# Peptides against a protein of PDB entry 3EFO, part 224

Target 1, 262 residues: chain A of PDB entry 3EFO
Amino acid sequence: SQLADLYKSCETDALINFFAKSAFKAVLHQPLKVIREILVNQTAHMLACYRKNCASPSAASQLILPDSMKVLPVYMNCLLKNCVLLSRPEISTDERAYQRQLVMTMGVADSQLFFYPQLLPIHTLDVKSTMLPAAVRCSESRLSEEGIFLLANGLHMFLWLGVSSPPELIQGIFNVPSFAHINTDMTLLPEVGNPYSQQLRMIMGIIQQKRPYSMKLTIVKQREQPEMVFRQFLVEDKGLYGGSSYVDFLCCVHKEICQLLN

## One batch from the design tools (peptide; made by RFdiffusion4, then SolubleMPNN)

Design b2_p28_5_s4 (from b2_p28_5, 8 letters changed)
Fold by OpenDDE base, seed 1:
Structure b2_p28_5_s4 (fold): chain B 262 residues (1-262), chain A 28 residues (1-28)
Amino acid sequence: as target 1 above (262 residues)
Amino acid sequence: SSYVALDMSDLEKLEEQLEALLDEELAE
């Protein structure tokens, strides 16, 4: 059917780009609460329509997602939790305005990365490999006290260090003897010159290569104050200021779909 | 099939399904 073909052609990255720009434009003339409600309603209605008209009958306990939209909910939740649509005290008015303007000019690939960051386990690097480590889900549950992670969203880059990060890696990256000696005020990694340092710098370069903006590096130590800012980029987790976790959002969408169809 | 069916009645199963789904997406 024409409707089924439409869903097959609708890619999540394009949809999120569209929804983001439409919502960020609406910020100028509608309350944020209303905008968020509209986005949730649009998501539910779109998925309800698919379930009703394009999918075979399924149990009421199942959430049915077209293959082309299988990750739409996670990105939609990220959009809903963005500081432009969900104001946070730690984010200034100027920063919100800046992000709004940036997104309005972003292409599909840029907006996708912006809303769902790459989180890479740097502590697992193989210095003999030229491949990037596989990204992990943006959740605190994927972090480890023994790990070192690099997070990037096209605008910001964070290097997160667990309190029990391997001393040999700390020495390799920062040329200091321990976690306590790491200077978090630096925005550039030192050129230590060992294979691990070179590999990390290469990875950072690859991440930066296809991005239109230069990402500032922030060094983050676990359990220090700046980690709170870093945690806001773990977009699958429950937010501190009214944002839902990914799972909670799925439940919300599922309930609304059921209400529409039953 | 042309769609994914997530089991919203079993949290453990849901988590497994999401892990598989997102692992595939993040690998791309």
Scores: peptide ipSAE 0.624, ipTM 0.944, DockQ to the pose 0.759
Fold by OpenDDE base, seed 2:
Structure b2_p28_5_s4 (fold): chain B 262 residues (1-262), chain A 28 residues (1-28)
Amino acid sequence: as target 1 above (262 residues)
Amino acid sequence: SSYVALDMSDLEKLEEQLEALLDEELAE
């Protein structure tokens, strides 16, 4: 059917780019709460229409997502939790305005990375491999106290270190003997010169490539104050200031779809 | 058309489904 073909052609990254720009434009003349409600409603309506017209009958307990939109909910939740649409005390008005303007000019690839960051387990690096480590889901559940993770969203880069990070890796990256000796005020990694340091720098370089803005590096120690900022980029988790977890958002969308169809 | 059906009644199953779904996407 024509409708089925339409859904097949709707790619999530393009949709999120469109919704983000539309919502961020609306911020100028509509309350944030209303904008967020509209986004949720639009998501539910699109999926409800698909379920009604394009999908085979299924149990009411199932959330049906067309293949082209199977990750739409996670990105939509990220959009809803963005500081432009959900104000946070730790984010200044200037920063919010800056992000708004940036997104308004972002292409599909940039906005995708911006809303759902890349989280890489650096502690698993194979110094002999030229491949990037496999990205993990942006959730605290994927972090490890023994791990080191690099997070990037096109604007910011974070190097998160667990309290039990291997001393050999710490020395390899920072040229210091222990976690306690790491200076979190630095915005550049030292050029230690060992294979691990070189590999990490290479990875950071690859991530920076083809990005329109130079990402500022922030070193984050687990259980220190700056970690709170880092955790806000774990977009699948429940937000500190009203944002839902990915699962909770799915439940919300599912409930609304059911209400629309019943 | 092909689609994904997430089981919203079983959290464990849902988490497994989401893991499979997102792992595929993150690998791309």
Scores: peptide ipSAE 0.619, ipTM 0.942, DockQ to the pose 0.820
Fold by OpenDDE base, seed 5:
Parts: structure tokens; C-alpha cells; sequence
Structure b2_p28_5_s4 (fold): chain B 262 residues (1-262), chain A 28 residues (1-28)
């Protein structure tokens, strides 16, 4: 059907870009709460329409997502939790304004990365491989105290270190003997020159490649104050100030779809 | 049209489905 073809052709990244720009434009003349409600409503309506007209009958307990939109909910939740639409005490008015302006000019690829960051397990690096490590889900559950992770969203880059990070990796990256000796005030990695350091720098370079903005590096130690900022980029997790987890958002959307169809 | 059906009544199953779904997407 024509409608089925429409859903097939609709890509999540393009939709998120559109919704983000639309919502961010609306910030100028509508309350944030209303904007968020509209976004949820639009999401539910699109999916309800698909379920009704394009999908085979299914149990009421199932959430039906067209293949082209199978990750739409996670990105939509990220959008809803963005500081422009959901203010946070740690984010200044200027920062919100800045991010709003940036997103308004972002292309599809840029906005996708912006709303759902790449989280890479750096501690698993093979120095003999030129391939990037596989990205993991942006959740604290994917972190480990023994691990080192690189997070990037096109604007910020974080190097997160677990409290039990391997000393050999710490020395390889920072040329210091232990976790305690790492200086988190630095914004550049030292030129240690060993294969691991070189590989990490290469990865960082690849991530930076073709991005419109130069990402500043922030080094984050687990359980230190800056980690709280880092955790805000773990977009699948429940936010501290009203942001839903991914699962909670799915439940919300599912409930609304059911209400629309009943 | 092809679609994904997430089981919203079983959290464990849902988590497994999401893991498979997102792992595939993140690999791209």
C-alpha cells in the first residue's frame, strides 16, 4: 500500500533530525512541557497508524515497530531528554541556547551522533587491528570498573576510566603509574608513543574525522565529580531530572498507542 | 511490510530483544 511504502522509505535518522529541528524551533513560542508532549504524541500516532494499517494483527502486549523505525523510540527519548527540551540544573541557559543553535544547523548524520553518542570500550583495543572497537549501548550497565571507555557525540569527547582500570593501560595512555596519578585537568593525551597510545590516538582521530566541530577531550575518573556530567551522555539510562530510561519510554509509547487504538 | 515486535509484558525478553536490535544498529 501507499502507506506501507511511506513507512518503508522513512529513515529514523531523518525523522529525528526533522523532529529535533521542529521541536527546537517551537521552543521559542511554546512551553517545553507542551513540546515534549507533542513529540510523544506524534511518535505514538505514527506507530499506531502503522500498527493499524500496515502490520499484521498482534497481541496487545507487543509494541510493533516498522523496520525503518525500529530504533526511533531510543532516539526520540534522547531528543526528549536533551537539555534544550528538558532543562537541567547543571546546564546553563547559555549552553542550552548554544546547543539549540547547533542542532538547528546539523545534518542527519550529525544529529544522529549528537543525540546518541558513540561509546567505545577502549580497554579491549587490539593494537594490531585498524578496526574500531564495537560500540556499546549508552548505559552505565555497559561500563565496568576495570574498563576504559571513549564517548563522543560530535561536540564532546570523554575518556572514562574505571577505578580499577589496568595500570598498564593507564601507564600506556598517561605515562603515570596509577589511576590516582591521572590528571583530569588535561584536555590532551600525552605523547607517550607506545602502540596502545598510538592506537587510541588513531581512534580518536577517526571519530573526529568528518565532524564539523573539533571535540574537546575530557578525562573522567569514575566516582569523581566530573563523572556526573559524563553520565548525562549515557542516554539510555534514567535521567536525574525527569528523563526516562529507554525502557520506560517504550512503555510510555506503548501505553499511548494502545489508548489510541482502543 | 516487515516489522519488529517487542514484548512489553516480559522485561527479560524485552531486554534481550533490545540488545539484539541495538547491537545490530550500533554495528552499522
Amino acid sequence: as target 1 above (262 residues)
Amino acid sequence: SSYVALDMSDLEKLEEQLEALLDEELAE
Scores: peptide ipSAE 0.622, ipTM 0.944, DockQ to the pose 0.816
Fold by OpenDDE base, seed 3:
Structure b2_p28_5_s4 (fold): chain B 262 residues (1-262), chain A 28 residues (1-28)
Amino acid sequence: as target 1 above (262 residues)
Amino acid sequence: SSYVALDMSDLEKLEEQLEALLDEELAE
């Protein structure tokens, strides 16, 4: 059917790019709350239509997602939690305006990375391998007190260090004896010159590659006050300022779909 | 049309389904 073909042709990255630009344009004319409600409503309507017209009958307890949109909800939640649509005290009006303008000009690949950051477990690096570590989900549950993680969203880059990060890795990256000695005011990693440091720098270079903007590095220590900023990039978690977790958002969407189909 | 059915009544199952879904699609 024509409708089935439409859903097959849809791509989540393109949809998110479209929704983001539409929403960010609407910020100038509509309240943020209304914009967020519209986005949720549009998501629910799209999925409800699919469930009704394109999917086989299923239990009410199931959330049905077409293959083309199977990751749409997670990205939609990220969009809803973005500082442009969900104001945060630590983000100035100028910064929000800047981000809004940036997204308005972003392509599909850039916007996708912007809304859902890449989080890499750096502590698992094999210095003998040229392969990048596999990214993990952007959630606190994926962090480890013994781990070191690199997060990048195309605009910002963070190096997060667990309180129990291996001293040998700390030495390898920063040339200091312990976690306590790390200077978080640094925006550049020191030229230590060992294989681990070189590998990390290579990874950072690869991440920076093909990105239109230079990402400044922020060093973040676990349990220090600046970590709060970093945690806002863990987009699957519940936000401090009203943003839902990914699971909670799925429940919300599911509930709305059920209401539409009743 | 192929689709994914997430079980919203079982949190553990849901988490497993999401893991399978997101590891492949979001890791790259």
Scores: peptide ipSAE 0.619, ipTM 0.943, DockQ to the pose 0.752

Design b2_p28_6_s1 (from b2_p28_6, 15 letters changed)
Fold by OpenDDE base, seed 3:
Structure b2_p28_6_s1 (fold): chain B 262 residues (1-262), chain A 28 residues (1-28)
Amino acid sequence: as target 1 above (262 residues)
Amino acid sequence: STSYVSIDIPDTPEVEKIAEEVLNWIRS
């Protein structure tokens, strides 16, 4: 059917770009709560329509997502939790305005990265390989105290260090003997010159490549105050200022779909 | 029909409460 074909051709990255720009434009003349509600309703209606017309019968306890939209909920949740649509005390009005304007000009690839950051386990790097490590889900549950992670969203880059990060990696990256000796005020990694350092720098370069804005590096130590800023980019977790976790959002979406179909 | 992914969402009061809480902050 034409409807089935439509869902097959629909891509989440394009949808989220569209929804983001539409929502961010609406911020100028509609209350934030209205905009957020519209986004949720649109999401629910699209998925309800699919379940009704395109999916095989399933139990009421099952949330059905077409393959083309399997990650739509997680991105939608990220959009809803963005500081433009969900104001946070730590974000100034000017910063919100700036981010809004940036998104209005973003392409599909840029907006996707902006709303859902890339989180890379740097501690797993193989210096003999040219392959990038596979990204992990943006959740604290995927971090480890023994790990080192690089996060990038096209605007910001963070290097997160677990409290139990291997000293050899600390030495390799920062040329200091321990976690405690790392200076988090630096915005550039030192030119250590060893293979691991060079590989990390290469990865950072690849991430920066083809991005329209230069990402400033922030070094973050686990359990230090600046980590709170970093944690805000773990978009699948519950937000500090009311934003839902991905799992909780799925519950909400499911409920809305069921209400539409009952 | 198209291929799809299924996610199990238990029909419990707890899940209902979670959904309502999310909806509340959406509307806040």
Scores: peptide ipSAE 0.551, ipTM 0.937, DockQ to the pose 0.936
Fold by OpenDDE base, seed 5:
Structure b2_p28_6_s1 (fold): chain B 262 residues (1-262), chain A 28 residues (1-28)
Amino acid sequence: as target 1 above (262 residues)
Amino acid sequence: STSYVSIDIPDTPEVEKIAEEVLNWIRS
């Protein structure tokens, strides 16, 4: 059907870019809660229409997402939780204005990365491989106290270190004997010169490549105060100021769809 | 028709509560 073809051609990244820019423009003349509600309603209507007209019959307890929009909910949740649409006490008006302006000029690829960061398990690097490690879901559940992770969203870059990170990797990256010796005030990694350090630097370079903004590196130790900032980029987790987890958001979307179809 | 992904969402009071909580912060 014509509708089925439409959903096949739909791309989530383009939709999120459109929704983000539309919402961020609306911030100038509409309350934030109204904008957020509109976004949820639009999402629910699109998915309800698909279920009604394009999908095969299924149980009411099943949330049906077309392949082209299978990640729409997670990105929409990220958009809703963004500091521009969800006010946070720790985020200044100037910072919100800055991020709003940035997104208004972002292309599809940039906005995709901005709303859903890339989280890489650096501790799994094979120095003999030229491939980037596979990204993991942006959730605390994917972190490990024994691991080292690199997070990037096109504007910020974080190197997160678990409290039990391997000493050999700490030595390889920072040229210090232990986790406790790492200076988190550094914004640049030392040029240690070993294969692991070189590979990490290469990966960071690849991530930075073709990005319009230079990402400042922040080194984060687990259980230290700066980790709170890092955790805000774990977008699938529940936020401190009301932002839902991805799973909880799915429940909400499902209920909204059901209400539309009843 | 198009291919799709199916996610099971239990029809329980707990899930309803979660959905309502999310909707509440959306409207807050």
Scores: peptide ipSAE 0.548, ipTM 0.937, DockQ to the pose 0.928
Fold by OpenDDE base, seed 2:
Structure b2_p28_6_s1 (fold): chain B 262 residues (1-262), chain A 28 residues (1-28)
Amino acid sequence: as target 1 above (262 residues)
Amino acid sequence: STSYVSIDIPDTPEVEKIAEEVLNWIRS
């Protein structure tokens, strides 16, 4: 059907870019709660329409997503949890204005990275490989105390170190003997010169390539104060200000779809 | 036919509560 073809051709990254810009434009003349409701309703309506007209009959306990929109909910949840759309007094006007302006000028590739960061397990690096490590989902459940992870969203870059991260990797990256010796005030990695250090620097370079802004590097130790900031970029988890986890958001979306379809 | 992904969302009071809480947050 024509409708089925439409859903096949749909691209989530383009949709999120559109929704984000539309929502961020609307903040100038509509209450934030209304904007958030509209976004959820639009999401639910799109998915309800697919279920009704394109999908085979399925159990009521099943949330059906066309392949082209399989990641729409996760991106939508990220959008809903963005500071621009949060009704919290803790969010400064300056921060809202800044991020709003940034997103309004972002292309599709930039916005998708902005809303859903790239999280790379650096501790798994193969120094003999020219390929980047496979990104993992942005959730604390994917972190490990023994791991080292690089997170980037086009604006910020974080190097997160578990409390039990390998000393040999710490030595390789920072040229210090242990986790305790790492200086988190640095914004640049030392040029240690070993293969691991060079590989990490190469990866960081690749991530920085084609990005319109230079990403500041923040070194984050697990269980130290700056980790709280880092965790806000684990977008599939519950947000600091009540924003839902991805899983919880799916429950909400499913309920809304079911209500639309009676 | 259009390919799709199916996610199991159990019809339980717990899930219902979660959904309501999220919706309330959205509307807050």
Scores: peptide ipSAE 0.608, ipTM 0.944, DockQ to the pose 0.941; fails the geometry check
Fold by OpenDDE base, seed 4:
Structure b2_p28_6_s1 (fold): chain B 262 residues (1-262), chain A 28 residues (1-28)
Amino acid sequence: as target 1 above (262 residues)
Amino acid sequence: STSYVSIDIPDTPEVEKIAEEVLNWIRS
């Protein structure tokens, strides 16, 4: 059917880009709460339509997603939790305005990365390899107290360090003897010159080269106050100020679909 | 004819499977 073909051809990345720009434009004349509700409603309607017209019968307990839209919920949740649509005390008005303007001009690739960051376990780096480590899900559950992670979303870059990060890596990156000695006020890594440091810098460079904007580096130590800012980039987790976890959002969407169809 | 993914709600393991697929998509 024509409708089925439409869903087959759907490009979620383009759709999210469209939703983001539409929502961010609406911020100028609609309450944030209303915008978020509209986004959820639109998501539910699209998926409800698919279930009704394109999917085979299934149990009411099942959420049905066409393959072309399987990543829609996660990105939509990220959009809903973005500081432009969900105000956060730690984000200044100027920063929020800046991000809004940036997204309004972003292409599809940029917006994808912006809403769902790359989270890289750099503590497992192979200094002999030029390949980037495999990204992990943006969730606290994927972090390790013994690990060091690099997060990048095209605008910000974070280096997160677990409280039990290997001292040798701390030494390699910062040229200090321990986690406690790391200065989180710095925005640049020192030129230590060892293979690990060089590899990390190379990776950071590769990430930066793919993006049109210069990403400021923020060093984050686990369990320190600034980590709360970093946690807001763990987009699959529950937000501090009304944002849902990915799982909770899926449940929310499912309920909305059921309400539309039943 | 149209391929789709089914997620049992609430079924954490199934949700996680989908989440992993998302991750794979991000990696591609």
Scores: peptide ipSAE 0.252, ipTM 0.806, DockQ to the pose 0.268

Design b2_p28_6_s2 (from b2_p28_6, 13 letters changed)
Fold by OpenDDE base, seed 1:
Structure b2_p28_6_s2 (fold): chain B 262 residues (1-262), chain A 28 residues (1-28)
Amino acid sequence: as target 1 above (262 residues)
Amino acid sequence: STSYVAIDIPDTPETQEIAEEVLNWIRS
């Protein structure tokens, strides 16, 4: 199941907004490691309480997530890996302050998109359909060298192109014959005028719609230097500064729950 | 809620090591 589908049926959006604002407020008075630990403890306690009081008996090797909180761990991991909560000197004070202020003013819908971006496989677009393609999980494992993906988090928009992306799509989007001819310095797609180009532009417009900030478009070629910035938004992967992958975080959460219950 | 998702987390030394590594990072 896609994360987007899970999100629609869960209460995690409100919870993560609360946790984020609470944590970012606490940054002014508490050490970052303490804040991160509190977040993990709160997550573990919530899930432990559910398992103990609501869930049927299950094997100790199973992490049990209530349906309403299916995506709580993934969002919590994203929050923990946000620059505001990272204890790394590489993170500038200005960046911390900027993102902190942004999140403190975000509504529920804005914050969930901010922490977990929308990643769309636009190479699968049906030009006859007005529906958005189903979002994929934000992980490198979901990318393909033959694919083209659009990523948006409410503040930034990226168009990622695999090294083997279809030349016909490249021609359709950029009006150039090959991957090598794509100019990554552009911040706007050319108005080529074909159905695929028009649909892509429409999708970008839909994504931008109802967002409080204008998202700048960045064109990213696979294996080029700017891809490093793009990969930071693949939030389910291991972070650059030691932040855990989603899978690894689940192991951690499971262990904490087991310790609380046993 | 009566509905839930179960995720298998194998009880192996590897998973324990992963969990500890994550915890160490969180507490760093």
Scores: peptide ipSAE 0.593, ipTM 0.941, DockQ to the pose 0.662; fails the geometry check
Fold by OpenDDE base, seed 4:
Structure b2_p28_6_s2 (fold): chain B 262 residues (1-262), chain A 28 residues (1-28)
Amino acid sequence: as target 1 above (262 residues)
Amino acid sequence: STSYVAIDIPDTPETQEIAEEVLNWIRS
């Protein structure tokens, strides 16, 4: 059907860009709670329409997403949890205005990365490979105390180190003997010059490539206070100010869809 | 037809509560 074809051609990254810009524009004249609700409703309606008209028979307990929109909920949740749309006094006006302005000028690729960061397990790097490691889901559950992860969202870059990060990697990256010796005040990695360090720098360069903004590097140690800032970018987890986890959001979306169809 | 992904959302009081909590947050 023509409708089915429409869903096949749907690009989630374009949709989220559109939704983000629309929502952020609406901030000027609508309450935030209204905007958030509209976003959820739009999401639910689109998915309900698909289920009704395009999806094969399925159990009521299943949330059905067209393949082209399989990541729509996670991105939508990220959008809903963005500081621009948060009704929290803890969010400064300046920060809200800043991010709003940024997103309003972002292309599809930029907004995609902005809302859902790239999280790379760099502790698994093969120094003999030029390929980037496969990104993992932005959740604490995907981190490991033994791991080192690079997170980037187009504006910020974080190097997160688990408390049990391999000393050899720490040595390779920072030229210090242990986790405790890492200086988190650094905004640049030292020029150590070993293959691992070089590869990491290369990866960082690739990530920075074609991005309109220079991403400042923040070194983050697990269980230190600055990690809380990093955790804000683990967008699939529950937000600091009540924003839902991805899993919880799915429950909400599913309920809304069911209500529309039943 | 169009390929799709199915995510199991158990119909339990817990999931219902979660959904309500999220919705309340959205509307807050």
Scores: peptide ipSAE 0.594, ipTM 0.941, DockQ to the pose 0.942; fails the geometry check
Fold by OpenDDE base, seed 5:
Structure b2_p28_6_s2 (fold): chain B 262 residues (1-262), chain A 28 residues (1-28)
Amino acid sequence: as target 1 above (262 residues)
Amino acid sequence: STSYVAIDIPDTPETQEIAEEVLNWIRS
């Protein structure tokens, strides 16, 4: 059907870019709560329309997402939790203004990465492979105390190390004997020269490639104070200032859709 | 037609409460 074709042609990254810019423009003239509500309503209406007109009959207890927009809710949740749209007084005006201006000039690819970071399990690297490791979901549940993860959102780059990270990998990356010896004040990885170090640097280079901003590297040790900054980029988790987890947001979206259809 | 993903959302008081809390936050 024509409607089915429409949804097939829709892409989440383009939609999120549009919604983000529209919302961030609106903050100058509308209350934040109104903007957030509009975004949720738009999301619900789009998905309700699909369910009503395109999807096969399904149980009422199922949230139906077209394949082309299967990640729309997670991106929308990320947008809703962005500091620009938060009403909390803890968010500085400068930070809000800064991020607003950044997003207003971002292309589709940039905004996609900005709202949903790339989280790579670099502890799984195969030094004999030229392929990037598969990204994992941006949630604390996907981290491991034994793991090392690289997170990038186009503006920031974090290297997160679990408290039980393998000493051999630590040696390979930092040329130090243990987790305790890692200096988190450094913003550059040492040129150790082994295959693992070289591959990690290559991966970082690939991530940085074609990004408009140079991402400063922050090294984060698990359970240290700077980890709190890192955790705010785990966008599928509950936000520090009330933003919902992805799972909880799905419940909300589902309810709104059901209300529209029933 | 297009392919879709179906996510089970249990119809329980707990899920309803979660949805309401999220919505309240959105509207706050």
Scores: peptide ipSAE 0.582, ipTM 0.939, DockQ to the pose 0.923
Fold by OpenDDE base, seed 2:
Structure b2_p28_6_s2 (fold): chain B 262 residues (1-262), chain A 28 residues (1-28)
Amino acid sequence: as target 1 above (262 residues)
Amino acid sequence: STSYVAIDIPDTPETQEIAEEVLNWIRS
């Protein structure tokens, strides 16, 4: 059907870019709660329409997502949890204004990375490979105390180190003997010169390429204060200010769809 | 036919409560 073809051609990254800009424009003249409700309703309506007109019969306990929109909910949840759309007094007007203006000028690729960061397991690097490590989902469940992860969202870059990260990697990256010796005040990695250090620097360079903004590097040790900031970029987890986890958001979306179809 | 992904959302009091909590947050 023509409708089925429409859903096949739909790209989530383009939709999120559109929704984000529309929502952030609406912030100027509509209450935030109304904007958030509209976003959820639009999401539910699109998915309900697909289920009604395109999907084969399925159990009521199943949320059906067309392949083209399989990541729509996760991006939508990220958008809903963005500081621009949060009704929390802890968020400064300046921060809201800054991020609003940034997103309003972002292309599809930039907004995609902005709302859903790239999280790379650096501890798994193959120094002989020219390929980037496969990104993992942005959740604490994907981190490990023995791991080292690089997170980037186009504006910020974080190097997260587990408390049990391998000393040999610490030495390779920072030229210090242990986790405890890492200086988290640095914003640049030392040029140690070994293959691992070179590979990491290359990866960071690739991530920085074609980005409109220079990403400042923040080194984060697990269980230290700066980790709280880092965790806010684990967008599939529950947000600091009440934003839902991805899993919880799916429950909400499913409920809304069911209500529309009843 | 259009390919799709099916995600199991059990119809339990727990999932219902979660959904309501999220909705309340959205509407807050």
Scores: peptide ipSAE 0.604, ipTM 0.943, DockQ to the pose 0.942; fails the geometry check

